Peptides against a protein of PDB entry 7BDX. Designs and how they scored, part 149

Target 1, 212 residues: chain A of PDB entry 7BDX
Amino acid sequence: EMGAAACTLLWGVSSSEEVVKAILGGDKALKFFSITGQTMESFVKSLDGDVQELDSDESQFVFALAGIVTNVAAIACGREFLVNSSRVLLDTILQLLGDLKPGQCTKLKVLMLMSLYNVSINLKGLKYISESPGFIPLLWWLLSDPDAEVCLHVLRLVQSVVLEPEVFSKSASEFRSSLPLQRILAMSKSRNPRLQTAAQELLEDLRTLEHN

## One batch from the design tools (peptide; made by RFdiffusion4, then SolubleMPNN)

Design b2_p17_7_s4 (from b2_p17_7, 9 letters changed)
Fold by OpenDDE base, seed 5:
Structure b2_p17_7_s4 (fold): chain B 212 residues (1-212), chain C 212 residues (1-212), chain A 17 residues (1-17)
Amino acid sequence: as target 1 above (212 residues)
Amino acid sequence: as target 1 above (212 residues)
Amino acid sequence: MIEENKRLTESILTDRP
């Protein structure tokens, strides 16, 4: 309980750039983010198909951790730190996103996807995550999720890839061959306006790339 | 482990006034400080005379909690919050200081004493802690500690009491009758210059009060 | 100099828990 409460407060204050700088300027950042990955992995491994009550202390703790990572990645120096010094955490996040079933731990998936999106703002970060083994299949796996928020953040990450020619060129063949176009088209008709817009924008970006 | 790491980071960033304001401005502050007291109490109860390795995750966690409380109490709004809304925590700190043996958990005692000193900057806080049952005996019990840092922070808290006429007048009789004058005199000859100075200043303050 | 994707201007801050 106390750990979850402390971590929740840390999550809340990590929305401040100055707090992120303070976290990273300390000698404890490396250890913290290393243990973060391990803790998140342990949580996902413990799910064993049981819908853990979203209200469990463990779940709240892991949500807070994922939130902290996201907020750190929202800051330029935080992105740089994660990309350089916390690659294991990024690898873990990618792995965990693949390990979770559709509809499983939706909130955690959303937070992890948000963190990856933030990391993708850094070109080095985008290169790193996009070159991860199975990255493209992972995107499509996640896009099969029934949750609109998961799908939204997948589409945002996909857009980050397609908008960067240097990155997209490396994966363009695999991307085009495996693209779940019908799924994205279906999302462009979603009742969720955010999902609808993201899908439409991505489709427009893809059409532009087909003409070049 | 993860809880200790998160709490340690929270301790570090809580040195910022803006972070303290962010903690207190949230809807989670009450719960956090409530659980803090419970956690600290549980730790002290678990010591059962074993010198818990200062390096244990549990010890580090509790040190971080005590550090957070101290840092919150260092800020005016934090003092006001603690005095109004977290009296149970203050009671717990006072109780735990009495429960610990001389030389036991020195670092924790120092942090708790620092927090009480910070609280004493608020007149309402000083009134509250000084009116706690057994407060004066507690001061002298703590002053028997062999650790110079513990004694230093006890003397600082005693000075806070004697410098406030409204507070001191209520306890002056008990204070004068039980004052470990010889112990304070011995401290005024300490090799520790901070302890020496604090003891000398307190002796001067007491002499001034005897002539009034 | 941190090389950032100029097309991604909006970072995501998570809501306060």
Scores: peptide ipSAE 0.147, ipTM 0.833, DockQ to the pose 0.048
Fold by OpenDDE base, seed 3:
Structure b2_p17_7_s4 (fold): chain B 212 residues (1-212), chain C 212 residues (1-212), chain A 17 residues (1-17)
Amino acid sequence: as target 1 above (212 residues)
Amino acid sequence: as target 1 above (212 residues)
Amino acid sequence: MIEENKRLTESILTDRP
């Protein structure tokens, strides 16, 4: 209980750039983010049996951890730290996103996807995650989620790849061959306006790339 | 492990006034500080048997909690919050300081005493802690500690009482009758310059009060 | 040197406690 409460508070205050700098400026950051990855992995592995109550202290703790990573990644120095010093954490997040089934742990997926999106703002981060083994199949796996928020953040991550020619060119063939076009088209007609817009924008970006 | 790491980071960042404001501005503060008190109490109660390794995750966690309380109390709005909304936590800290033997959990005592000192900066806080049952005997019990840092912070807390006539007048008789003068005099000759100075200052303050 | 953010992407903050 106390751990979840403390981590939740840390999550809340990590929305400040100055707090992120303070977290990273200490000698504890590396260890913290290492243990974070391990903790998240252990949590996801524990889900194989019991539908853990989403509201458990453990769930809350992991949500807070994912939130902290997201907020760290929202800041330039945080992205640099994650990409340079905490790559294992990024690998873990990518792996966990693959391990979770459609509809499973939706909130956690959203937070993890948000963190990856933030990391993708940095070119090094974008390169790192996009060059991860199975990245493209992972995107399509995640895009099969019934949750609109999951799909939204997948589309945003896809867009981050598409908008960077240096990255997109390396995987363009695989991307084009595996693109779930019908799914994206369906999302462009979603009643969720954010999802609808994201899908439309991505479709426009893709059309532009095909003509160039 | 992860809980201790998260709490340690929260402690570190709580040295910022803005972070304290952020902690207190949320809806989680009350619950957090309630659980904090319970956690600290549980820890101290668990010490009755095994000399828990001072370096255990549990010890580190409790140190971080005490540190957070200290840092919150260092800020005006934090003091107001503690005195108005988290009195049980203050009661717990006072109780725990009484439960710990001389030389036991010195670092924790120091942090708790620092928190109480910070609370004593506020007149409401000073009143609240000084009117706590057994407060004066507690001060003398703590002043029997062999640790110079414990004694230093006890002397500072005593000074906070002495320097506030409205508070001191209410307990002056008990204070004068129980004052460990020989102990304070011994501390005024300490090789620890901070302890020496604090003891000298207190002796001067007391002399001034006897002549008025 | 901290690599500059891509101008086209807005970071996402999560403030849900």
Scores: peptide ipSAE 0.134, ipTM 0.829, DockQ to the pose 0.051
Fold by OpenDDE base, seed 1:
Structure b2_p17_7_s4 (fold): chain B 212 residues (1-212), chain C 212 residues (1-212), chain A 17 residues (1-17)
Amino acid sequence: as target 1 above (212 residues)
Amino acid sequence: as target 1 above (212 residues)
Amino acid sequence: MIEENKRLTESILTDRP
């Protein structure tokens, strides 16, 4: 309980760029983010049996951790830190996104996808994530989720890859051969306006690339 | 482990006035400080048997909590919050200081005394603490500690009472009748310069009050 | 120098679940 409360407060204050800089400027950041990955992994592994109550202290704790990672990744120095010094955490997030079934741990998936999107703003981060083994299949696996928020943030992450020619060129063949076009087209007709817009923008970006 | 790491980071960033304001401006602060008191109490109660390793994750966690309380109390709005909305936490700190034996949990005692001193900068806080049952005996109990840092911060808290006529007048008779003058005189000859100075200043303040 | 993808607009901040 106390851990969840402390982590929730830390999550809230981590929305400040100054606080993120203070976290990273200390000698405790490396250890914190190392343990963060382990804690998130342990939580996800514990889900294979009992439906953990979405509102459990453990769930809130892990959501707060994922929120902190997202907020750290939201600023330039935070992205640089994660890409340079917390690659294991990025690997863990990618692995966890692959291990979770469609519809499982929706809130956690959204937060993790937000963190990966933020990391993808950093060119080094984008390269690292996109070159991860099974990244393209992972995107399509996640895009099969019934949750609109999960799908939205997958589309945003896909867009980050598509909009960077240096990154996209490396995966262009695999991307074109495996693109779930019908699924993205269906999303472009969604009643969810954010999902609809993201799918439409991605389709436009893809059309621009096919004509080049 | 993760809780201790998160709490340690929160402690570090709580040194910022802006962060304290952000913590207090949220809807989670009340719950956090409520659980903080309970956690500190549980820790102190667990000490009656095994010498907990000073460097245990539990110890670091509780020290970080006490540090957060201290940093919140270090700013005006934080003091006002603690005095108005977290009196149970103040009561817990006073109780824990009474429950701990001389030489026991020195680092925790110092942090708790620092928090009480910071609260005492607020007149409402000073009144609340000084009017607490057994406060005068508690001061003398704590002043019997062999640790110079504990004694230093006790003397500073005593000085906060002595320097406020409205507060001191209420306890002046009990204070004069129970004052461990010989102990304070001995501290004024300490090799610890901070303890020496604090004891000398307090003796001067007391002499000024006796001539009035 | 931190190289960023200039085409990506806004980072995502989170404060509450």
Scores: peptide ipSAE 0.160, ipTM 0.834, DockQ to the pose 0.048
Fold by OpenDDE base, seed 2:
Parts: C-alpha cells; sequence; structure tokens
Structure b2_p17_7_s4 (fold): chain B 212 residues (1-212), chain C 212 residues (1-212), chain A 17 residues (1-17)
C-alpha cells in the first residue's frame, strides 16, 4: 500500500520537467530504472490468466512506474538518459508488450506504448526501438488488441517509424510485406474519432511513401 | 526494494516548494500521510531490540517517509496541512519518539524531530505539539539520548517552546519543575560546537525568562 | 549533447487521476 502511494505521488510530480531533471541529476536514477524494469516484469509474470486486479496495490504501483517512465521520456534529457543508460528498461517494455495477450493489462500496455512513443521523438530513440528484434511483428501483435486506446498508441508509434525515412528505409520491405492493411482500414472507420483519425493519417502517410 | 527507491526519489524532489505544493494540491495527500504514519509505526513495532539494520530497504523507506514529512513541514502550506488534516501523523511521530529507546533509531529520531521543529515554526503547530499529553516528559526522555544530533534537535524544539510566551506560560510550572538542568549544562560543555551553542543559547533564554 | 527532437511531435504526459 505505502509503496503504491509513494510511487503514485512520484508519478504525479514527474509531470514537471524540473522534477524529471532532479530525478536524473541524482546518482540513484540508474538503479531506480533498473529495478523498475524488474518490478514490471515480475508483475507481468505473476499474472495468472486474463483476470487483472486493476485496483490492486501491485497494479497501481506498476502503473505508476510506467507513468514515471513515460513522463521521463517526455523530456529531452529523459529520452537521452533512457536510450543511453536504461536500454534494459526499454528492452523490458518491448518484451512485456509481447508477453501480454490481447485485452490483457490494457492500461499497462497504453502506458508502456506512451513511453515508447516519447522515446521515438528522438532519432536515437526511434532507431533503438525499431532495430529491436521482432519490433515489426510486435506492432502487429499489439494492433490485434481489441482495445481502441492500445490500437491508437500502436498506430502513433507506427507513424513515428513511417515519418522517419532513415528508419523506415531499413525495414520498409518487412513493413510492407506484413502490414495489416485490412485492420488499419477497419480502424479508419472506427467510431472512436481519435483512432479513426490516427488510422486515416497513417494510411495517407503510407500512400505518400508509395508514390515517392 | 522498489518502494524504497521510489520513496527516496520522492524525498529528494520534496525539497522543492513547488513539489510540496503539487503533493498537497492533489486529492491523495491525506491518504498518503495517513498511511505514512501507519508505516512508520509498523516499522518501529517490528524492531526487535537495539539492533537496527540501517541499510535495509525497510529502514531506507521509513527514513524517506520521515524526510518527506520534514520537507512538507518546511513549507508554510505544508505546516498548515499537517496541523489541520494530518494530526494523526503528528501524534504518531510524538508517540514513536517516546517508544524508541536512547540510541535506538537515531537517524529516524533526528528526522522526526526535524519535522516537529518545522511544525513548531507556526504558533498553531507549536501549540498543537506542546499541548500533546506527555510532551514535556518526552522532551527529557529524548534529551537522555547519547546521540549529539538527537539532543541538538531536542534543544532546538525546547527553544521553540521557551521563545513563545503564550505556549511557555501554560507549561512553565511543569517545565521548571522537571528541567534536566545538569544535562543541559553538560551539553553546554560539549565538544560538538552545534550542541554546545544550542545548549548555551537555551540556558540564556531560560535565565532571561526567570528575570521577567 | 542532448539530441534535438527531429519531429514536430508532442510528447505524452501522464498523470494518474
Amino acid sequence: as target 1 above (212 residues)
Amino acid sequence: as target 1 above (212 residues)
Amino acid sequence: MIEENKRLTESILTDRP
């Protein structure tokens, strides 16, 4: 209980750039993010089946950790830190996103995807995650999720790849060969306006790349 | 481990007034400080004897919690919040200071005394803690500690009482009748210059009050 | 040296309600 409460407060204050800088400026950041990845992994491994006690202290703790990672990645120095010094955490996030079944841990998936999206804002971060083994299959695995918010954040991450020629060129063949076009087209007709817009924009970006 | 790490980071960033305001501005502050008191109490109750694993995750966690309380109390709005909404925590701190033996949990005692000192900066806070049952006996119990830093912070808290006529007048009889003058005189001869100065200043303040 | 953002993309901030 106390751990979840403290971590939740840390998550809340991490929305400030100054706080993120303070977290990273200390000598404890490396250890903190190392343990963060391990804790998130332990939580996912402890999940027996599809039932998630979303309101449990353990769940809330892991959500707060994922939120902290996201907020750190929202800041330029935070992205730089994660990509340079906390690659294990990024690898863990990618792995956990693969380990989770469709519909499982929806909130955690969204938070982790938000963190990856923030990392993808920098070329260095985008290169790192996109060069991860199984990255493209992972995107499509995640896109099979029934949750609109999961799908939305996957599409945003895909768009980050598509809009970076240096990255997209390296994976263009695999990307085109495996693209779940029917799924994306279905999303472009979603009743969720954010999902609809993201899918439509991605389709437009892909069309633009085919003509160039 | 993860809880201690998160709480330690929260402690570090709580040195900022803006962060303290952010913590208190949320709807979770009340619950956090309630659980904080319970956690600190649980730790003290779990102590078997005089041996303290100072470097344990549990100890570090409780130290961070006490540090957070201290940093909150360093800010005017934080003092106001603690005295209005978290009186149970203040009562718990006073109780725990009484439960701990001389030389036991020195670091925790110092942190808790620092928090009480910060609370004492306001008349409202000083009144509240000084009107707590057994407050004066508690001061002398704490002053029997072999640790110079514990004694220093007790003397500073005593000085806060002595320098406030409205508070001191209510307890002056009990204070004078129980004053460990020999102990304070011994401290005025300490090799620790901070302790020496604090004891000498308190003796001067007390002499001034006897002549008025 | 901190790498500059190469895209005009807004970062995502999260807060627990």
Scores: peptide ipSAE 0.152, ipTM 0.829, DockQ to the pose 0.049; fails the geometry check

Design b2_p17_8_s1 (from b2_p17_8, 9 letters changed)
Fold by OpenDDE base, seed 4:
Structure b2_p17_8_s1 (fold): chain B 212 residues (1-212), chain C 212 residues (1-212), chain A 17 residues (1-17)
Amino acid sequence: as target 1 above (212 residues)
Amino acid sequence: as target 1 above (212 residues)
Amino acid sequence: SLKGLTTSPYGDEKGLV
């Protein structure tokens, strides 16, 4: 209980750039983000395929951790910190997104995907995550999720890759050969307006890249 | 580990008034401070008279909790919050200061005393804590501590009472009859300059009150 | 691209440990 409450407060305040700077300016940031990855990994391993109890203190704690990572990644110095000093955490997030089944831990997946999207805002972060082993297969695995928010945040991350020529060119062959076009086309017809828009925009961006 | 790390970060950032305002502006502040009191109480009860391992994750966690309370109490809205909405936490802090033996959990005592001093900065806070049962005996009990920082922060709290006529007048008879004058006089000769000064100032304030 | 923020901010000064 207490740890989850403290972590939830820290998550709440980490939406301030000043708080993120203060977290990162301290001597404890490296340790915190190292343990964060381990804790998130331990939680995902403890699920044993069971239905995650979303309201448990453990779940709320891990959501708060993922929220903190997301908010840190939302600012330039936070992205630089994560990509320079907490690469293992990024590797862990990518791994956990692969380990979680479709429909499993949806809230956690959304937060982790938001963190990766925020990291992708800078070219160095985008390079790091996109050059990770199995990154393109992972994106397509995640697009198999029945949850519209998971799929939305995957599409946003895909778009970050597609819109960066220096990154996209490295993976262009794999991307084109493995693209789940029918799935993205189905999403462009979603009743979820955010998912629909994101899928339409991505399809337009992909068409533009085929003509160049 | 992770809970202590998160709580320590929250402590570090709670030194900002904006952070305190954001903690208190959230829907979770009441729950957090309620559990804080319970957690601090549980920790003190677990000590069984043993030497507290100061470097344990549990100790660091409880220090961070007490630090957060101190930092919240350092600002006007934080004092108003504690005195209006978290009285049980203040009652718990007063109780735990009584339960801890001289020399036991010195760092925690200092933080708790700092929080009470910060609460005492406003008249409503000072009234609340000074009207608590056994408050004057508690101050004298705490002045028996061999630690100079514990004694210093007790003297500061005593001075907050003495300097407020509306509070001091209510307890003046008990205060005068139970005053550990020889102990305070001994502290005025301390090699610790901060303790020496605080004891001298308090003795001067007391002399001024005897002539009025 | 819009930054993904998930929570609300905290700040400043006083009475500090």
Scores: peptide ipSAE 0.054, ipTM 0.811, DockQ to the pose 0.208; fails the geometry check
Fold by OpenDDE base, seed 5:
Structure b2_p17_8_s1 (fold): chain B 212 residues (1-212), chain C 212 residues (1-212), chain A 17 residues (1-17)
Amino acid sequence: as target 1 above (212 residues)
Amino acid sequence: as target 1 above (212 residues)
Amino acid sequence: SLKGLTTSPYGDEKGLV
C-alpha cells in the first residue's frame, strides 16, 4: 500500500518539467529506472493465469511507474536520459508490450505506448526503438488489440516512424510487406473519433509516400 | 526496494514549494499521509529487540516518509494541511518520539523533530502540538538523548514554546516545575557549537521571562 | 507532435501545454 501511494504522488508531480529535472538531477535516477524495469517485468510475468485485480496495490504501483516513465519522456532532458542512460528500460517496455496478449493489461499498454511515443519525439529515441529486434511485428501485434485506446497509441507510434524519412527508409520494405491495411481501413471507420482521425491521417501519409 | 526508491525521489523533489503544492493539490494527499503515519508506527514497533540495519530498504523508506512530512511542514500551505487535515499524523509523530529510547533511531528522531518544529512556525500548529497529552514530559524525555542533533532540535522546539506568550502561559507552571535546567546548562557548554548556542539562547529567553 | 502526459491512473490527461 504505502509504496503505491508514494509512487502515485511521484507520478502526479512528474507532470511538471521542473520535477522531472529534479528527479534526473539526483544520483538516484539510474537506480530508480533500473528497478522500474525489473518491477514492471516481474508484474507482467506474474499475470500468467491469474486475473490480477486491476485495482490492486501492485497494479496501481506499476501504473504509477509507467506514468512516471511517460512523464519523464515528455520532457527533452528526460528523453535524452532514457535514450542515453536507461536503454534497458526501453527494451523492457518493448518486450512487455510483446508479452501481453490482446485485451490484457490495456491501461498498462496505453501508458507504455505513450512512453515510447514520447521517446519517438527525439530522433535518437525513434532510431533506437525502431531498430529494436521485432519492432515492426510488435506494432502489428499491438494493432490487433480490440481496445481503441491501445490501437490509437500504436497508430501514433506508427505515424512517428512513417513521418521520419531516415527511419522509415530502413524499414520500408518490411513495413509495406506486413502492413495490416485492412485493419487500419477498419479503424478509419471507427466510432471513436480520435482513432478514426489517426487512422485516416496515417492512410493519407502512406499514400503520399507511395507517390514519392 | 522499489517503494523505497520511489519514496526517496519524492522526498528529494518535495524540497520545492511547487512540488509540495502539487502533492497537496491532488485527492491522494489525505490517503498518503494517513498511510505514512501507520507505516512509521509499524516500523518503530518492529524495532523492539532487533537491531534493524539503519541502511535497510525499510529504514530508507521511513526516513523518506519523515523527510516528506518535514518538507511539507516547511511550506505555509503544508503546515495548514497537516494541522487541519492530518492531525493523526502529528499525534503519531509525538507518540513515536515518546516510544523511542535514548540513542534509538537518532536519524528518524531528528527528522520527526524537524517536522514538529516546522509545524510550530504556525501558531495553530504550535497550539495543537503543545496541547497534546504528555507534550512537556516528552520534551524532557527527548532532551535526555545522548545525541547532540536530537537535543538541538528539542531545544529549538522548546524555544518555539517559550517565545509564544499565548502558548507558554498555559504550560508555564508545568514547564518551570519540570525544567531540566542542569541538562540545558550542560548543553550550553557543549563542544557542538549549534547545541551550545541554542542552549545559551534558551537560557537567556527563560531568564527574561522570569523578570517579566 | 503532442507530448503525452499522465497525472493519475484514472485517466484525467491534464494536457500540460
Scores: peptide ipSAE 0.036, ipTM 0.811, DockQ to the pose 0.143
Fold by OpenDDE base, seed 3:
Structure b2_p17_8_s1 (fold): chain B 212 residues (1-212), chain C 212 residues (1-212), chain A 17 residues (1-17)
Amino acid sequence: as target 1 above (212 residues)
Amino acid sequence: as target 1 above (212 residues)
Amino acid sequence: SLKGLTTSPYGDEKGLV
């Protein structure tokens, strides 16, 4: 209980750039982000296929942790910190996104995907995550999710890869050979306007890359 | 571990007035401070007379909680919040200060005393804590501590009572009859310059009140 | 690029979109 309350407050205040700088300016940041990854991993392993009780103290705690990571990654110094000093956390987030089944832990998946998207704003972060083993298969695994918010954040991450020529060129062959084009085309017809737009934009970006 | 790390970061950022306002602006503040008191109480009860392992995760967690309370009480809206909405936490801090033996949990005592001092800056807070049952005996109990920092923060709290005529007049008889004058005089000769100064100032304030 | 900020699940829906 107390840990969840403290993390929830820390998450709320981490929306401020100055608070993120203050978090990172201390000697405790490394330890915090190290244990964050372990805590998230332990939680996902404890689910054993059960329905996540979204209202549990443990769930709220893990959501707050993922929210803090997301908000840190929203700031330039936070991205640099994660990519330089907390790579294990990024690896853990990628692993946990792979371990979760479609429809499982939807809210946590969204937060983790948002954190990866924010990391991808930094070219060094984008390179790191995109060069991770199984990254392209992971994107397609996540894009199979029935949830529109999960799919939206996957499409945004895919777009970040596609829009960076230096990254896209390295995986272009794998990307083109495995691209779930029919799935993306189906999303471009979604009733969810955000998902529809993101899928349309990605399809336009992909067409532009084939003609250049 | 993770809770201690999160609370430590929250403590660090709570030095900002804007962060304190952000903490208090949410619907989670009441729950947070309620559980804070319970957590501190549980920790003190678990000590069973043992030497506090100051480096333990539990100790660090409780120190961070006490630090957050102190920093919240440093801000005007934080004092008003504690005095209006978290009186049970103030009562718990007073109780825990009484339950601890001289020399036991020195660092925690200092943090709790600092929080009470900050609360005492608000006249409503000073009235509330000074009207608590056993408050004057508690001050003298704490002033018997061998630690100079504990004694310093006790003297500062005593000074806050003495400098407020509306509060001091209500307890003046009890205060004068129980005043450990020899102890304060000994502190005015301390090798610790902060303790020496605080004891001298209090002795001057007391002399002024006897002549007016 | 829209920076993804997340608020506490109990903070007001000030959708910082």
Scores: peptide ipSAE 0.040, ipTM 0.810, DockQ to the pose 0.134
Fold by OpenDDE base, seed 2:
Structure b2_p17_8_s1 (fold): chain B 212 residues (1-212), chain C 212 residues (1-212), chain A 17 residues (1-17)
Amino acid sequence: as target 1 above (212 residues)
Amino acid sequence: as target 1 above (212 residues)
Amino acid sequence: SLKGLTTSPYGDEKGLV
């Protein structure tokens, strides 16, 4: 209980850039983000046996950790820190997104996808994530999720790749050959307006790249 | 481990007034400070059996909790919150200071005494603490501590009582009859300059009150 | 690019101003 409460308060205050700078300016940042990855991994591995209630203290704790990572990645110095000094955490997030089944731990998936999207705002972060083994298959696995928010954040991450020619050119052949076009077209007709818009924009960006 | 790491980061950033306001502006503050008192109490109760290493994750966690309480009490709105909405936590801190033996958990005692001193900056906080049952005997129990930093923070809290006539007049008879004058005189000759100064100032304040 | 900030699920939606 108390660890989850403290971590949840830290998550709430980490929405401030000055708090992110204070977290990163301490000698404890490296250790904290190392343990964060291990804690998130341990939680996901424990899901195979016990139906942990999504509202459990452990779930709340892991959500707060993923929220902190997301808020750190929202800041320029935080992205630099994650890409330079916490690559193992980014690799862990990519792995955990692959280990989770469609419809499993939706809130955690959304936070992890938001963290990866925030890292992708920097070209160095986008390069690192997109060059990860199995990244393109992972995006399509995640697009099979029945949750509209998961799919929305996957489409945003796909858009980050598509809009960067230097990144897209490296994987363009694999991307075009494996693209779940029918699934994205179905999302462009979604009743969820955010998912609909993101799918339409991505389809327009893809058409522009096919004509050039 | 992870809970202690998160709480230690929260402690570090809680030195900012804006972070304290953000902690208190959330709906979670009441629950957090309630669980804080229970966690500190559980830790102190566990000390009778297991020599918990002072550098253990549990010790670090409880130190960070006491540090957060101290930093909240350093801010005007934080003092108002503690005295109005977290009185049980203040009562718990007073109890734990009584339960700990001289020389036991020095770092925790110092943080708890600093939190009480910070609360005592407001007349309402000073009244609440000084009207607590056994407060004067507790101060003398704590002055028996061999640690100079514990004794220093006790002397500062005693000074807060002595300098407030409305508070001091209520307990002046008990205070004068139980005052460990020889112990305070010995502290005024300490090689620790901070302890020496605090003991001298308190002796001067007491002399001024005896002549008026 | 839209920065994704998150707040605790129990924190007020501090609208990004």
Scores: peptide ipSAE 0.039, ipTM 0.810, DockQ to the pose 0.136

